# Ledger of designs, part 22: peptides against a protein of PDB entry 8RAJ

Target 1, 54 residues: chain A of PDB entry 8RAJ
Amino acid sequence: LPAENEDPDKAVVDLHRSPPKTKDPDLTPSGIIAKVKAGDMTQETARELLLAMR

## One batch from the design tools (peptide; made by RFdiffusion4, then SolubleMPNN)

Design b2_p15_2_s4 (from b2_p15_2, 5 letters changed)
Fold by OpenDDE base, seed 1:
Structure b2_p15_2_s4 (fold): chain B 54 residues (1-54), chain A 15 residues (1-15)
Amino acid sequence: as target 1 above (54 residues)
Amino acid sequence: SMEAERALEELDKMP
């Protein structure tokens, strides 16, 4: 069974990439806020992402 | 997005 090693390092959210149509709960507005609260994202990066989703 | 606007308002309230 090939273990799909989803390389966790590919979750670099390129701020200049069109918001992925990914149903990734981590890329929703609520998911972004959750990452900031967890310390996994800066407030500045979160602001830029959320502005692009506005 | 209305959800993004609410999230921005929440972000601006974070210390």
Scores: peptide ipSAE 0.662, ipTM 0.929, DockQ to the pose 0.696; fails the geometry check
Fold by OpenDDE base, seed 4:
Structure b2_p15_2_s4 (fold): chain B 54 residues (1-54), chain A 15 residues (1-15)
Amino acid sequence: as target 1 above (54 residues)
Amino acid sequence: SMEAERALEELDKMP
């Protein structure tokens, strides 16, 4: 059976789950901005994440 | 976080 490569990179950032202390470079303020610039994240989701990190 | 505040200011400048 072909292993469906479920792209593990859709980390559904559950905003209601305490951000796992995963040093995921994608969850840094700079990583969030980079995703928005790439079109991989909405500005709204980015704003909510950044407000929670303020 | 000061880094998050700077990122918010950058985000608010995006079209």
Scores: peptide ipSAE 0.662, ipTM 0.929, DockQ to the pose 0.749; fails the geometry check
Fold by OpenDDE base, seed 3:
Structure b2_p15_2_s4 (fold): chain B 54 residues (1-54), chain A 15 residues (1-15)
Amino acid sequence: as target 1 above (54 residues)
Amino acid sequence: SMEAERALEELDKMP
């Protein structure tokens, strides 16, 4: 059986991990909104992330 | 941040 390469790059944003100082474009306010619009993030998770960045 | 506040306002306008 070919090992399904479960792409481990679904970075489960561990909210308990210190925000990496990485300028991850995906964790910018604009990147978060883009993920919600794409259906890749829930509005609730986006709200929690944005509140922590306020 | 000001960017996060604007993004929250955009999120609140989403259906």
Scores: peptide ipSAE 0.661, ipTM 0.929, DockQ to the pose 0.741
Fold by OpenDDE base, seed 2:
Structure b2_p15_2_s4 (fold): chain B 54 residues (1-54), chain A 15 residues (1-15)
Amino acid sequence: as target 1 above (54 residues)
Amino acid sequence: SMEAERALEELDKMP
C-alpha cells in the first residue's frame, strides 16, 4: 500500500514546487516560526515565505 | 497577512 512512506522529515519547503497551501499547518506563519526555532528552517527561507504570505 | 507581519517581527528578534 503506497501510503506509508511520507517521511515527515522530507517536508523540505521547496518554494519552487509547491505553493504554500493555506491549510498546511507547517506553512502557517506560526508553523514557519516553529521550524526556525527547531533548526529545521533557515531564517532567510522563513523570511521569504512570510513576505510572500504578507 | 497581518499574521505574517507579526511573524516577520518575531523573526527579526531572533539571534
Scores: peptide ipSAE 0.661, ipTM 0.929, DockQ to the pose 0.729; fails the geometry check

Design b2_p15_3_s1 (from b2_p15_3 with E1P A9E K12Q)
Fold by OpenDDE base, seed 4:
Structure b2_p15_3_s1 (fold): chain B 54 residues (1-54), chain A 15 residues (1-15)
Amino acid sequence: as target 1 above (54 residues)
Amino acid sequence: PVTMEELEELAQEAE
């Protein structure tokens, strides 16, 4: 089986690469509220997250 | 206690 040379140099996490703007839809204000309504997040945790986004 | 109303207000302020 040909060893797929996965070029290991592409895994250099450029520490200067702006963190991917993973707009984690789950970390938006609306996404946080949706998780609380689904029972996947506590109201206390949601409050802390929303306050940290201000 | 944290209410859903308080969370909805905080979410609007965080947008």
Scores: peptide ipSAE 0.672, ipTM 0.929, DockQ to the pose 0.741
Fold by OpenDDE base, seed 2:
Order: structure tokens, then C-alpha cells, then sequence
Structure b2_p15_3_s1 (fold): chain B 54 residues (1-54), chain A 15 residues (1-15)
């Protein structure tokens, strides 16, 4: 069977799942901004995440 | 509509 390279980097940020207390570099304020700039996150989702970090 | 400027301000406040 060909190994499907499922690109593991689609961390679907489930807003309903408590963010793991792990230093996920992708969930830092700067990491959120980077995902928006890459087109991997909507501006609305980013706003909700950043407001929840305050 | 959310702007990139608003997101950058919110990111600075969340640090």
C-alpha cells in the first residue's frame, strides 16, 4: 500500500476543545497571526483566540 | 470586518 503522506500539520484548531496547556508554538499570539497570514486561519477565529488569551 | 491591524493589536495585548 502506498504510504499516503497525510501532511500531519493540519492541526484543526477546534475552538471547542480546551487549548492543551502545552506550549504549542502554533497557539502563541505570534503563531496565530502567522496562521492568518498563511491563510490557515480566518481573521474571525484569530480574533476569538486572541481575546480568549487575555 | 476584522482587520489585520486589529489582530496585531490584540496579539500585542495577549503577550
Amino acid sequence: as target 1 above (54 residues)
Amino acid sequence: PVTMEELEELAQEAE
Scores: peptide ipSAE 0.654, ipTM 0.927, DockQ to the pose 0.765
Fold by OpenDDE base, seed 1:
Structure b2_p15_3_s1 (fold): chain B 54 residues (1-54), chain A 15 residues (1-15)
Amino acid sequence: as target 1 above (54 residues)
Amino acid sequence: PVTMEELEELAQEAE
């Protein structure tokens, strides 16, 4: 029986993807902080996003 | 480890 290759299709959030041109309030600095406080984003991901916005 | 304080500072600098 071929071993179950667990395809790690964990959607790698490509942090290098150009932010969608949508004024998504969720992609503002304040929106990122709100997601972290809600537990919907890791602090590390938030740091990388905020640094990329400088 | 990233702190919430560091994130709040980074958010202010990104505005």
Scores: peptide ipSAE 0.656, ipTM 0.927, DockQ to the pose 0.790
Fold by OpenDDE base, seed 5:
Structure b2_p15_3_s1 (fold): chain B 54 residues (1-54), chain A 15 residues (1-15)
Amino acid sequence: as target 1 above (54 residues)
Amino acid sequence: PVTMEELEELAQEAE
């Protein structure tokens, strides 16, 4: 059976880590909104991340 | 409670 490549690069957004200036599309404002809409992020966490991007 | 509308506004301001 092909090993399901569980991409371990689900960046655990450590809320205590300075947001990596990574061009990770998942950490863009639009990417954060997409995660909330998918149920992969809480609205509270999304608010904190978006405020930290200002 | 945080609304989806508030998040969409915050996302536009963070671009």
Scores: peptide ipSAE 0.659, ipTM 0.926, DockQ to the pose 0.740

Design b2_p15_3_s2 (from b2_p15_3 with E1M K12E)
Fold by OpenDDE base, seed 1:
Structure b2_p15_3_s2 (fold): chain B 54 residues (1-54), chain A 15 residues (1-15)
Amino acid sequence: as target 1 above (54 residues)
Amino acid sequence: MVTMEELEALAEEAE
């Protein structure tokens, strides 16, 4: 049975990948609504966030 | 059930 040499070199996590510019998009009320419309946020989570900003 | 209209109203109140 040939041992499948899983090449360990596929785990080069490029630690020099510039941290994704977390522009934490300041979750503005408009930004929250845009995420819901895009399907990137649930309506329930959006409601909780918007109520916490009040 | 949350509506988009409720969310838009809450967003206007939070601005």
Scores: peptide ipSAE 0.655, ipTM 0.926, DockQ to the pose 0.828
Fold by OpenDDE base, seed 5:
Structure b2_p15_3_s2 (fold): chain B 54 residues (1-54), chain A 15 residues (1-15)
Amino acid sequence: as target 1 above (54 residues)
Amino acid sequence: MVTMEELEALAEEAE
């Protein structure tokens, strides 16, 4: 059976990938409010996040 | 107790 030549070079993490400028839509003021309304975030956590964004 | 009205006001101030 031929040894699967697992090319070890495909694990090169491109260290030059600029962090995606994706403003996490979940960390916008409107995204925080949407998570609270969905039940995915507590009102207390949302308050702390919104106060830290000012 | 935090209200949704308080959160909506804080969100408008954070935009």
Scores: peptide ipSAE 0.656, ipTM 0.926, DockQ to the pose 0.766
Fold by OpenDDE base, seed 2:
Structure b2_p15_3_s2 (fold): chain B 54 residues (1-54), chain A 15 residues (1-15)
Amino acid sequence: as target 1 above (54 residues)
Amino acid sequence: MVTMEELEALAEEAE
């Protein structure tokens, strides 16, 4: 049974694609503050992260 | 007690 040509062009994970600049917006100082304001992060966790970025 | 003002100051220092 000829297995249908599933286009090999979709499997080229360009290993030279610079990792998407997933500057995880969640890991910027401003992103951390935004998460706390949204209720998605505790103030204690935000403080620890911000102090670790200093 | 951590305040939002303390966090905003720490965020400004981390930029």
Scores: peptide ipSAE 0.656, ipTM 0.926, DockQ to the pose 0.697
Fold by OpenDDE base, seed 4:
Structure b2_p15_3_s2 (fold): chain B 54 residues (1-54), chain A 15 residues (1-15)
Amino acid sequence: as target 1 above (54 residues)
Amino acid sequence: MVTMEELEALAEEAE
């Protein structure tokens, strides 16, 4: 059986991924509400995040 | 049960 060479380049954690800019609009109170309305976040997760921002 | 109204109130308190 030929061993499929797993491409080692897929395991390279991009160390050059800029640290998430501390302005992820998705982590603002309004951004959390928008994600819930889009179906991208549960209401329970949104509640926990909003309570942690208080 | 969490409501959208409860979330909107929590979002206003977190701004």
Scores: peptide ipSAE 0.651, ipTM 0.925, DockQ to the pose 0.816

Design b2_p15_3_s3 (from b2_p15_3 with E1M K12A E15A)
Fold by OpenDDE base, seed 1:
Structure b2_p15_3_s3 (fold): chain B 54 residues (1-54), chain A 15 residues (1-15)
Amino acid sequence: as target 1 above (54 residues)
Amino acid sequence: MVTMEELEALAAEAA
């Protein structure tokens, strides 16, 4: 699989690697949506995170 | 396939 040039400065939120820290403003429901809209998070990752927050 | 509408709905439920 081509290594997608993940911008090393963008913390890729991987639910399987690091549980969402509730205190991270970037992991609020609104923050997750914002990351997806910015192209900084996949829709699938966002779905998993949002489901875990329920 | 996940839609933005579905994500926004999930975000509203989580919020």
Scores: peptide ipSAE 0.642, ipTM 0.926, DockQ to the pose 0.754
Fold by OpenDDE base, seed 2:
Structure b2_p15_3_s3 (fold): chain B 54 residues (1-54), chain A 15 residues (1-15)
Amino acid sequence: as target 1 above (54 residues)
Amino acid sequence: MVTMEELEALAAEAA
């Protein structure tokens, strides 16, 4: 089976390892919403991230 | 169930 080239550059945000750095444009509140809308993040993960930013 | 409306509200609070 051809190895699906999972693009290694999809930063898997591990919420359990390090708090999201606000300097990552992909981890801004708007960036999180954009990822969910694009199907690149689950709604559950987005909720956890957004709550952690408060 | 998490809705997009809920996420948008949370994003607005976090911004």
Scores: peptide ipSAE 0.650, ipTM 0.926, DockQ to the pose 0.770
Fold by OpenDDE base, seed 4:
Structure b2_p15_3_s3 (fold): chain B 54 residues (1-54), chain A 15 residues (1-15)
Amino acid sequence: as target 1 above (54 residues)
Amino acid sequence: MVTMEELEALAAEAA
């Protein structure tokens, strides 16, 4: 069975590195909230991302 | 301090 390569590169969205790709479901407003709740993103980073999206 | 409530509000505005 092909090991689903869970690409461990959970792209830590750094606003300074790349503009949020609108096509990345992980960078939607809901995806950002989900990452924070999962502990995969800081609240401060999420705030910055969400502010940049409006 | 950033709260989850604030983030959820911002997410709703950005959606």
Scores: peptide ipSAE 0.646, ipTM 0.927, DockQ to the pose 0.735
Fold by OpenDDE base, seed 5:
Structure b2_p15_3_s3 (fold): chain B 54 residues (1-54), chain A 15 residues (1-15)
Amino acid sequence: as target 1 above (54 residues)
Amino acid sequence: MVTMEELEALAAEAA
């Protein structure tokens, strides 16, 4: 089966590839927490992102 | 090990 086009906007944020866009609602502090709770982001990645926002 | 409580605290500080 052709790989369903996973919406690139649902891609796991790779800090090494794409800097967090502050305007992306999925990359707000609350959005990051929501992704972790949904299993779409690791706790370690979330920690790094949140620390970078300070 | 990172806890959800730690993440929620960091998120509150970053907001």
Scores: peptide ipSAE 0.651, ipTM 0.926, DockQ to the pose 0.732

Design b2_p15_3_s4 (from b2_p15_3 with E1M A9E)
Fold by OpenDDE base, seed 4:
Structure b2_p15_3_s4 (fold): chain B 54 residues (1-54), chain A 15 residues (1-15)
Amino acid sequence: as target 1 above (54 residues)
Amino acid sequence: MVTMEELEELAKEAE
């Protein structure tokens, strides 16, 4: 059985890798409002998040 | 009481 040598050196989480600029669309001001309107977030949680983004 | 209007204002200020 060929041992697939998954190169263990590719799992070096570069701790200096800038956090992925994946703007989680769900963490944008508009995304937070959309979650509240969908019922997936409370108004209180949304207020705290939006205030922390200022 | 938090309103949806207050949240929409806060969202505009956070952009």
Scores: peptide ipSAE 0.653, ipTM 0.925, DockQ to the pose 0.743
Fold by OpenDDE base, seed 5:
Structure b2_p15_3_s4 (fold): chain B 54 residues (1-54), chain A 15 residues (1-15)
Amino acid sequence: as target 1 above (54 residues)
Amino acid sequence: MVTMEELEELAKEAE
């Protein structure tokens, strides 16, 4: 059975790419806060993302 | 320095 190795590198949100209108739960405002609380995202990156969604 | 409180406010404004 091919383990679909979901490339962990897909979590690199290119800050210069228009936020994909992907309903990715990880890119919601609440998902960004959850990543920061988990230690998976810096507060600085989260701030930039949240400001770009506004 | 960014605080968690600032991020939670920004998240609420982005919804």
Scores: peptide ipSAE 0.638, ipTM 0.923, DockQ to the pose 0.749
Fold by OpenDDE base, seed 2:
Structure b2_p15_3_s4 (fold): chain B 54 residues (1-54), chain A 15 residues (1-15)
Amino acid sequence: as target 1 above (54 residues)
Amino acid sequence: MVTMEELEELAKEAE
């Protein structure tokens, strides 16, 4: 059976779920900016996340 | 309209 390496790491950032207290590198300010630049996050969602981290 | 410049400023304030 070919191992389909479906990369499962499309962590859909559910804005309604309390961010897990784990240092998710994807939820750092720099990680949010990187996701926007990659097209994995909208600018509007990134703005809301960054404002909530302030 | 959100700009990348505005997001980079907000990211710097959130660090």
Scores: peptide ipSAE 0.642, ipTM 0.923, DockQ to the pose 0.759
Fold by OpenDDE base, seed 3:
Structure b2_p15_3_s4 (fold): chain B 54 residues (1-54), chain A 15 residues (1-15)
Amino acid sequence: as target 1 above (54 residues)
Amino acid sequence: MVTMEELEELAKEAE
């Protein structure tokens, strides 16, 4: 059986990983909203991230 | 239940 390459590039935002010092454009307020609208992030995770940026 | 309106408000406060 070919190993299904589970694409490891679903960056599960591990909330326990030290915030990367990179201004990841994907972690901007606008980037978070865009991920929710795309279905790539849950509304609950987005709320937690946005509250942590305040 | 989180709404998109609540998220857009939170995003604006985080800018």
Scores: peptide ipSAE 0.643, ipTM 0.923, DockQ to the pose 0.771

Design b2_p15_4_s1 (from b2_p15_4 with T1S A6E A12D)
Fold by OpenDDE base, seed 3:
Structure b2_p15_4_s1 (fold): chain B 54 residues (1-54), chain A 15 residues (1-15)
Amino acid sequence: as target 1 above (54 residues)
Amino acid sequence: SAEAEEALEELDAMP
């Protein structure tokens, strides 16, 4: 049976990693708000990210 | 950024 390497590295957003120079639409202010509305991000984590982008 | 400030206002308006 081929072990499907389900790579469990679904991107833990390492807050200490230099922001990717790619405009990840998911890390824009609007993308962060969309994740909170979807239930994919906590309001607290969103607040910390947005404050760092201010 | 101005976009981050507007998004913080939207976040603080969420229930």
Scores: peptide ipSAE 0.659, ipTM 0.929, DockQ to the pose 0.728
Fold by OpenDDE base, seed 2:
Structure b2_p15_4_s1 (fold): chain B 54 residues (1-54), chain A 15 residues (1-15)
Amino acid sequence: as target 1 above (54 residues)
Amino acid sequence: SAEAEEALEELDAMP
């Protein structure tokens, strides 16, 4: 079976790119908070993303 | 968004 390379392509959220209108559950406000709690995102990066979504 | 504001309040409550 080919190991599906789940390359954890850490979605490099380019803060300078307009937030993709993608319904990616990982970029919802709740998904951002979940990543911070998991240690997968800094509080600073989360703050910038949430401010852009306000 | 209101959801983003609530998430910012939760983020500010984190140590």
Scores: peptide ipSAE 0.658, ipTM 0.928, DockQ to the pose 0.711
Fold by OpenDDE base, seed 4:
Structure b2_p15_4_s1 (fold): chain B 54 residues (1-54), chain A 15 residues (1-15)
Amino acid sequence: as target 1 above (54 residues)
Amino acid sequence: SAEAEEALEELDAMP
């Protein structure tokens, strides 16, 4: 059985944790939109994140 | 953030 490398580095963006002030390109407004377009994030989760960054 | 507002507009335009 190939061990699917579940990459544990799916940063579970805990929406209830203050967005880390990390320059994580994946947590920028543009990075959030890119994840939605890739199917890696729901539109609902993206909306909540973007509203918290407003 | 202005960038977050622009991204919300883009998100609302998605089907």
Scores: peptide ipSAE 0.659, ipTM 0.929, DockQ to the pose 0.706
Fold by OpenDDE base, seed 1:
Structure b2_p15_4_s1 (fold): chain B 54 residues (1-54), chain A 15 residues (1-15)
Amino acid sequence: as target 1 above (54 residues)
Amino acid sequence: SAEAEEALEELDAMP
């Protein structure tokens, strides 16, 4: 039985629901840029996140 | 943060 537990935890970074946990490598400044480059985050959402981390 | 400012500059350089 193939365990199809690839959790599609595409953590939709809802800026309003969870302050970016600085411990999540995907929510570091570099992790945000990596998501934008991968097409997993919009430039607008990335800008708002990075401005909040400034 | 300084890291966030550098990342904003990189983001603004993206097409």
Scores: peptide ipSAE 0.658, ipTM 0.928, DockQ to the pose 0.684; fails the geometry check

Design b2_p15_4_s2 (from b2_p15_4, 4 letters changed)
Fold by OpenDDE base, seed 3:
Structure b2_p15_4_s2 (fold): chain B 54 residues (1-54), chain A 15 residues (1-15)
Amino acid sequence: as target 1 above (54 residues)
Amino acid sequence: SPEAERALEELDAMP
Protein backbone atom coordinates (compact mmCIF):
# COMPACT_ATOMS: atom_id res chain seq x y z
CA LEU B 1 0.00 0.00 0.00
CA PRO B 2 1.63 3.32 -0.96
CA ALA B 3 2.03 5.37 2.21
CA GLU B 4 0.09 8.53 1.47
CA ASN B 5 2.87 11.06 1.96
CA GLU B 6 1.13 13.38 4.37
CA ASP B 7 2.69 16.42 2.72
CA PRO B 8 4.37 18.12 5.71
CA ASP B 9 3.79 21.38 3.78
CA LYS B 10 1.15 22.43 6.23
CA ALA B 11 1.79 25.99 5.07
CA VAL B 12 3.64 27.36 8.08
CA VAL B 13 2.30 30.88 7.83
CA ASP B 14 5.60 32.69 8.27
CA LEU B 15 4.31 35.89 9.91
CA HIS B 16 7.68 37.52 8.99
CA ARG B 17 7.20 36.86 5.26
CA SER B 18 5.27 39.60 3.46
CA PRO B 19 1.87 38.01 2.83
CA PRO B 20 2.04 36.75 -0.74
CA LYS B 21 -0.69 38.45 -2.82
CA THR B 22 -2.02 34.91 -3.28
CA LYS B 23 -5.81 34.93 -3.05
CA ASP B 24 -5.50 31.98 -0.69
CA PRO B 25 -9.14 31.56 0.42
CA ASP B 26 -7.74 30.16 3.69
CA LEU B 27 -6.00 33.49 4.45
CA THR B 28 -9.06 35.71 3.89
CA PRO B 29 -10.69 37.15 7.05
CA SER B 30 -13.68 34.82 6.47
CA GLY B 31 -11.34 31.84 5.85
CA ILE B 32 -9.46 32.54 9.11
CA ILE B 33 -12.75 32.66 11.09
CA ALA B 34 -13.87 29.41 9.40
CA LYS B 35 -10.59 27.69 10.49
CA VAL B 36 -11.05 28.86 14.10
CA LYS B 37 -14.65 27.54 14.12
CA ALA B 38 -13.41 24.21 12.69
CA GLY B 39 -10.67 23.96 15.39
CA ASP B 40 -7.92 24.13 12.70
CA MET B 41 -6.56 27.48 14.00
CA THR B 42 -6.11 28.98 17.48
CA GLN B 43 -7.86 32.25 18.38
CA GLU B 44 -4.40 33.77 19.10
CA THR B 45 -3.02 32.96 15.63
CA ALA B 46 -6.25 34.20 14.04
CA ARG B 47 -5.99 37.49 16.01
CA GLU B 48 -2.38 38.07 14.87
CA LEU B 49 -3.28 37.41 11.21
CA LEU B 50 -6.37 39.65 11.31
CA LEU B 51 -4.45 42.49 13.03
CA ALA B 52 -1.82 42.32 10.24
CA MET B 53 -4.66 42.66 7.66
CA ARG B 54 -6.37 45.60 9.47
CA SER A 1 -9.31 46.26 6.04
CA PRO A 2 -13.02 46.62 6.98
CA GLU A 3 -13.34 42.83 6.45
CA ALA A 4 -10.52 42.17 8.96
CA GLU A 5 -12.16 44.54 11.49
CA ARG A 6 -15.50 42.67 11.22
CA ALA A 7 -13.65 39.36 11.60
CA LEU A 8 -11.88 40.65 14.76
CA GLU A 9 -15.29 41.59 16.23
CA GLU A 10 -16.57 38.07 15.41
CA LEU A 11 -13.42 36.54 16.98
CA ASP A 12 -13.85 38.64 20.17
CA ALA A 13 -17.47 37.37 20.42
CA MET A 14 -16.27 33.70 20.45
CA PRO A 15 -16.18 31.97 23.89
Scores: peptide ipSAE 0.664, ipTM 0.931, DockQ to the pose 0.712
Fold by OpenDDE base, seed 4:
Structure b2_p15_4_s2 (fold): chain B 54 residues (1-54), chain A 15 residues (1-15)
Amino acid sequence: as target 1 above (54 residues)
Amino acid sequence: SPEAERALEELDAMP
């Protein structure tokens, strides 16, 4: 079985590295929370994104 | 966004 080497570095969304594309379906409030729960986003980055979206 | 506010509350409830 090919281990999907999903480069763990590509799954991490960083606000400072990737400005929030307001049209990214993965950057909805629910998508942000899902990424934090998955370990793909820090709570700090999630907070900054959500504060900008409120 | 009220969805973002609810998500902030959920985030604050995370350990």
Scores: peptide ipSAE 0.664, ipTM 0.930, DockQ to the pose 0.723
Fold by OpenDDE base, seed 1:
Structure b2_p15_4_s2 (fold): chain B 54 residues (1-54), chain A 15 residues (1-15)
Amino acid sequence: as target 1 above (54 residues)
Amino acid sequence: SPEAERALEELDAMP
């Protein structure tokens, strides 16, 4: 059975498409900050996500 | 979330 490689590179955090699931390590407050530091997320998108989680 | 508030403070401290 091919393991569905959920390509970790395809987590386009679309704020309008799915509410951030607190179970996704990439959508935790720490995961968001890590993506911004990696250059994979804009500071603006991160701000909007974090404000919605406040 | 207090974790989200702390992350906002960290984000605001980014250059």
Scores: peptide ipSAE 0.665, ipTM 0.930, DockQ to the pose 0.668
Fold by OpenDDE base, seed 2:
Structure b2_p15_4_s2 (fold): chain B 54 residues (1-54), chain A 15 residues (1-15)
Amino acid sequence: as target 1 above (54 residues)
Amino acid sequence: SPEAERALEELDAMP
């Protein structure tokens, strides 16, 4: 069985890739804000993502 | 998305 190494650190948010229509909890508006609060995402990157999702 | 708009408002309130 290939271990799905969900490497949680390598969701390279490709800002140029259409947001996957998949319910990735890490790419929800709430998930983005949580990453900023944790220091795992810059406010600038979060702003760009949220602006694309509005 | 109204959820994204609320998240932007929360982001703008962050220091």
Scores: peptide ipSAE 0.664, ipTM 0.931, DockQ to the pose 0.726; fails the geometry check

Design b2_p15_4_s3 (from b2_p15_4, 4 letters changed)
Fold by OpenDDE base, seed 5:
Structure b2_p15_4_s3 (fold): chain B 54 residues (1-54), chain A 15 residues (1-15)
Amino acid sequence: as target 1 above (54 residues)
Amino acid sequence: SPEAEEALEELDAMP
């Protein structure tokens, strides 16, 4: 059986939603920086997210 | 958060 690569539901970061206290490592400050370094997030989007979390 | 401020500093250091 081909392993269904369940694309992990890329949590659609709703910029208008208060940053959830997500235990999602992808939405932590370090996870945001990792996405920018990988080219998976713009610096602008990362800045807006981090400013909302400070 | 302090972790968000540190991440903003790292982001500002990116080209």
Scores: peptide ipSAE 0.660, ipTM 0.929, DockQ to the pose 0.714
Fold by OpenDDE base, seed 4:
Structure b2_p15_4_s3 (fold): chain B 54 residues (1-54), chain A 15 residues (1-15)
Amino acid sequence: as target 1 above (54 residues)
Amino acid sequence: SPEAEEALEELDAMP
């Protein structure tokens, strides 16, 4: 059985490594808010992302 | 982006 190594580190949007590609549904303004509500993103990180997208 | 401004308002309304 291939162990699906879902590398849990792939969910860390490194804001310093790549500008948020507007094509990632998880990096849309609504997707950012959804991640904060889910507890998958801090309000600080969400604020920095949204300020860069305004 | 207007969508980012609306999302910032929603974020500021979060407890």
Scores: peptide ipSAE 0.660, ipTM 0.929, DockQ to the pose 0.722
Fold by OpenDDE base, seed 3:
Structure b2_p15_4_s3 (fold): chain B 54 residues (1-54), chain A 15 residues (1-15)
Amino acid sequence: as target 1 above (54 residues)
Amino acid sequence: SPEAEEALEELDAMP
């Protein structure tokens, strides 16, 4: 049986890690809103991230 | 960022 290693490293955005200077499309304002709409991010976490990018 | 401000307005408009 192939062990599908579903890597459970769903990128936990470690808020204490300096944002990688890579344009992670998932960390753009539009990418954050897309995650909230998909149910992959809470509105509270999205608000904290967007306030830090203000 | 103006993009972050627009995204905050969109977020605050979500039910």
Scores: peptide ipSAE 0.659, ipTM 0.929, DockQ to the pose 0.715
Fold by OpenDDE base, seed 2:
Structure b2_p15_4_s3 (fold): chain B 54 residues (1-54), chain A 15 residues (1-15)
Amino acid sequence: as target 1 above (54 residues)
Amino acid sequence: SPEAEEALEELDAMP
C-alpha cells in the first residue's frame, strides 16, 4: 500500500516541481494567500506561483 | 485564471 502520506505541512512548493495535476487546496490561489498570511510562504514565492496560474 | 488575478491584487495589498 503506497501510503500517500504527503504530509500537507511538507508540501515544499518547489517552483521546479511539475505543477500538481491534483486540485491540491493548498496550491489554489486562496490556499497560496492563506500560506502567506500564516507566514508559511514568502510574498515573492506566492507572486511567482500566482503569475504562473493566471 | 481570474482567481489568480484576484489573489495577486490581494497580495499587492499586503504590507
Scores: peptide ipSAE 0.658, ipTM 0.929, DockQ to the pose 0.720; fails the geometry check

Design b2_p15_4_s4 (from b2_p15_4, 4 letters changed)
Fold by OpenDDE base, seed 3:
Structure b2_p15_4_s4 (fold): chain B 54 residues (1-54), chain A 15 residues (1-15)
Amino acid sequence: as target 1 above (54 residues)
Amino acid sequence: SAAAERALEELDAMP
């Protein structure tokens, strides 16, 4: 059976893990808002992430 | 973060 390459790019952002110093543009405040506007993130999840970055 | 605060204000302004 071919090992399904689990796309390593689905970084499950563990909210309990110390915020990775990830220069990931998708995890910046602006990137989070862009995902919400695209429908790729819920407003609730975005709120929790942004509050943790405050 | 000032950037996170601005993003929260933008999020709160979304319908």
Scores: peptide ipSAE 0.673, ipTM 0.934, DockQ to the pose 0.709
Fold by OpenDDE base, seed 2:
Structure b2_p15_4_s4 (fold): chain B 54 residues (1-54), chain A 15 residues (1-15)
Amino acid sequence: as target 1 above (54 residues)
Amino acid sequence: SAAAERALEELDAMP
């Protein structure tokens, strides 16, 4: 049985990995802002992600 | 992205 235990808490958005073509709602501009407001992302990391999505 | 630009404006308004 392949243990697909990718710990969901380790979505380290590697900014050096090709931006996932993520239809992931958590990586939308609104999802990024929501993570910052929740304290799950720094403003700096959010800025870098949003600039790459501009 | 126009959505990313609006999100940057919201981010700049955060303390």
Scores: peptide ipSAE 0.673, ipTM 0.934, DockQ to the pose 0.696; fails the geometry check
Fold by OpenDDE base, seed 4:
Structure b2_p15_4_s4 (fold): chain B 54 residues (1-54), chain A 15 residues (1-15)
Amino acid sequence: as target 1 above (54 residues)
Amino acid sequence: SAAAERALEELDAMP
């Protein structure tokens, strides 16, 4: 039985997709900063996401 | 967004 360890936490935020109106707390400005501090997101990716939300 | 601007300032303050 292949355990589908599809890690659901890899929401690849496609920066070219319309900013998901997802109420995902991980895609809020504060959630983005939290991911950078945790080492789960690069500063560059975070900057691009935040610039798109400005 | 004012929240995104504050988060950018916090990001730019990171080493």
Scores: peptide ipSAE 0.673, ipTM 0.934, DockQ to the pose 0.707; fails the geometry check
Fold by OpenDDE base, seed 5:
Structure b2_p15_4_s4 (fold): chain B 54 residues (1-54), chain A 15 residues (1-15)
Amino acid sequence: as target 1 above (54 residues)
Amino acid sequence: SAAAERALEELDAMP
């Protein structure tokens, strides 16, 4: 059975890249909070992203 | 954005 490497589309949010205008639900304010709650993002990274979206 | 501000408040409420 080929292991379906479902590489979860880890949207590596490059903080040095302009916030992607992507309607990516993972990059919405709610999606960022969901990632922090899941342990998939640090509170620090989430804070920087949310401040850039303010 | 207002959504980002609410998310920051929720983030600050996290332990």
Scores: peptide ipSAE 0.672, ipTM 0.933, DockQ to the pose 0.680

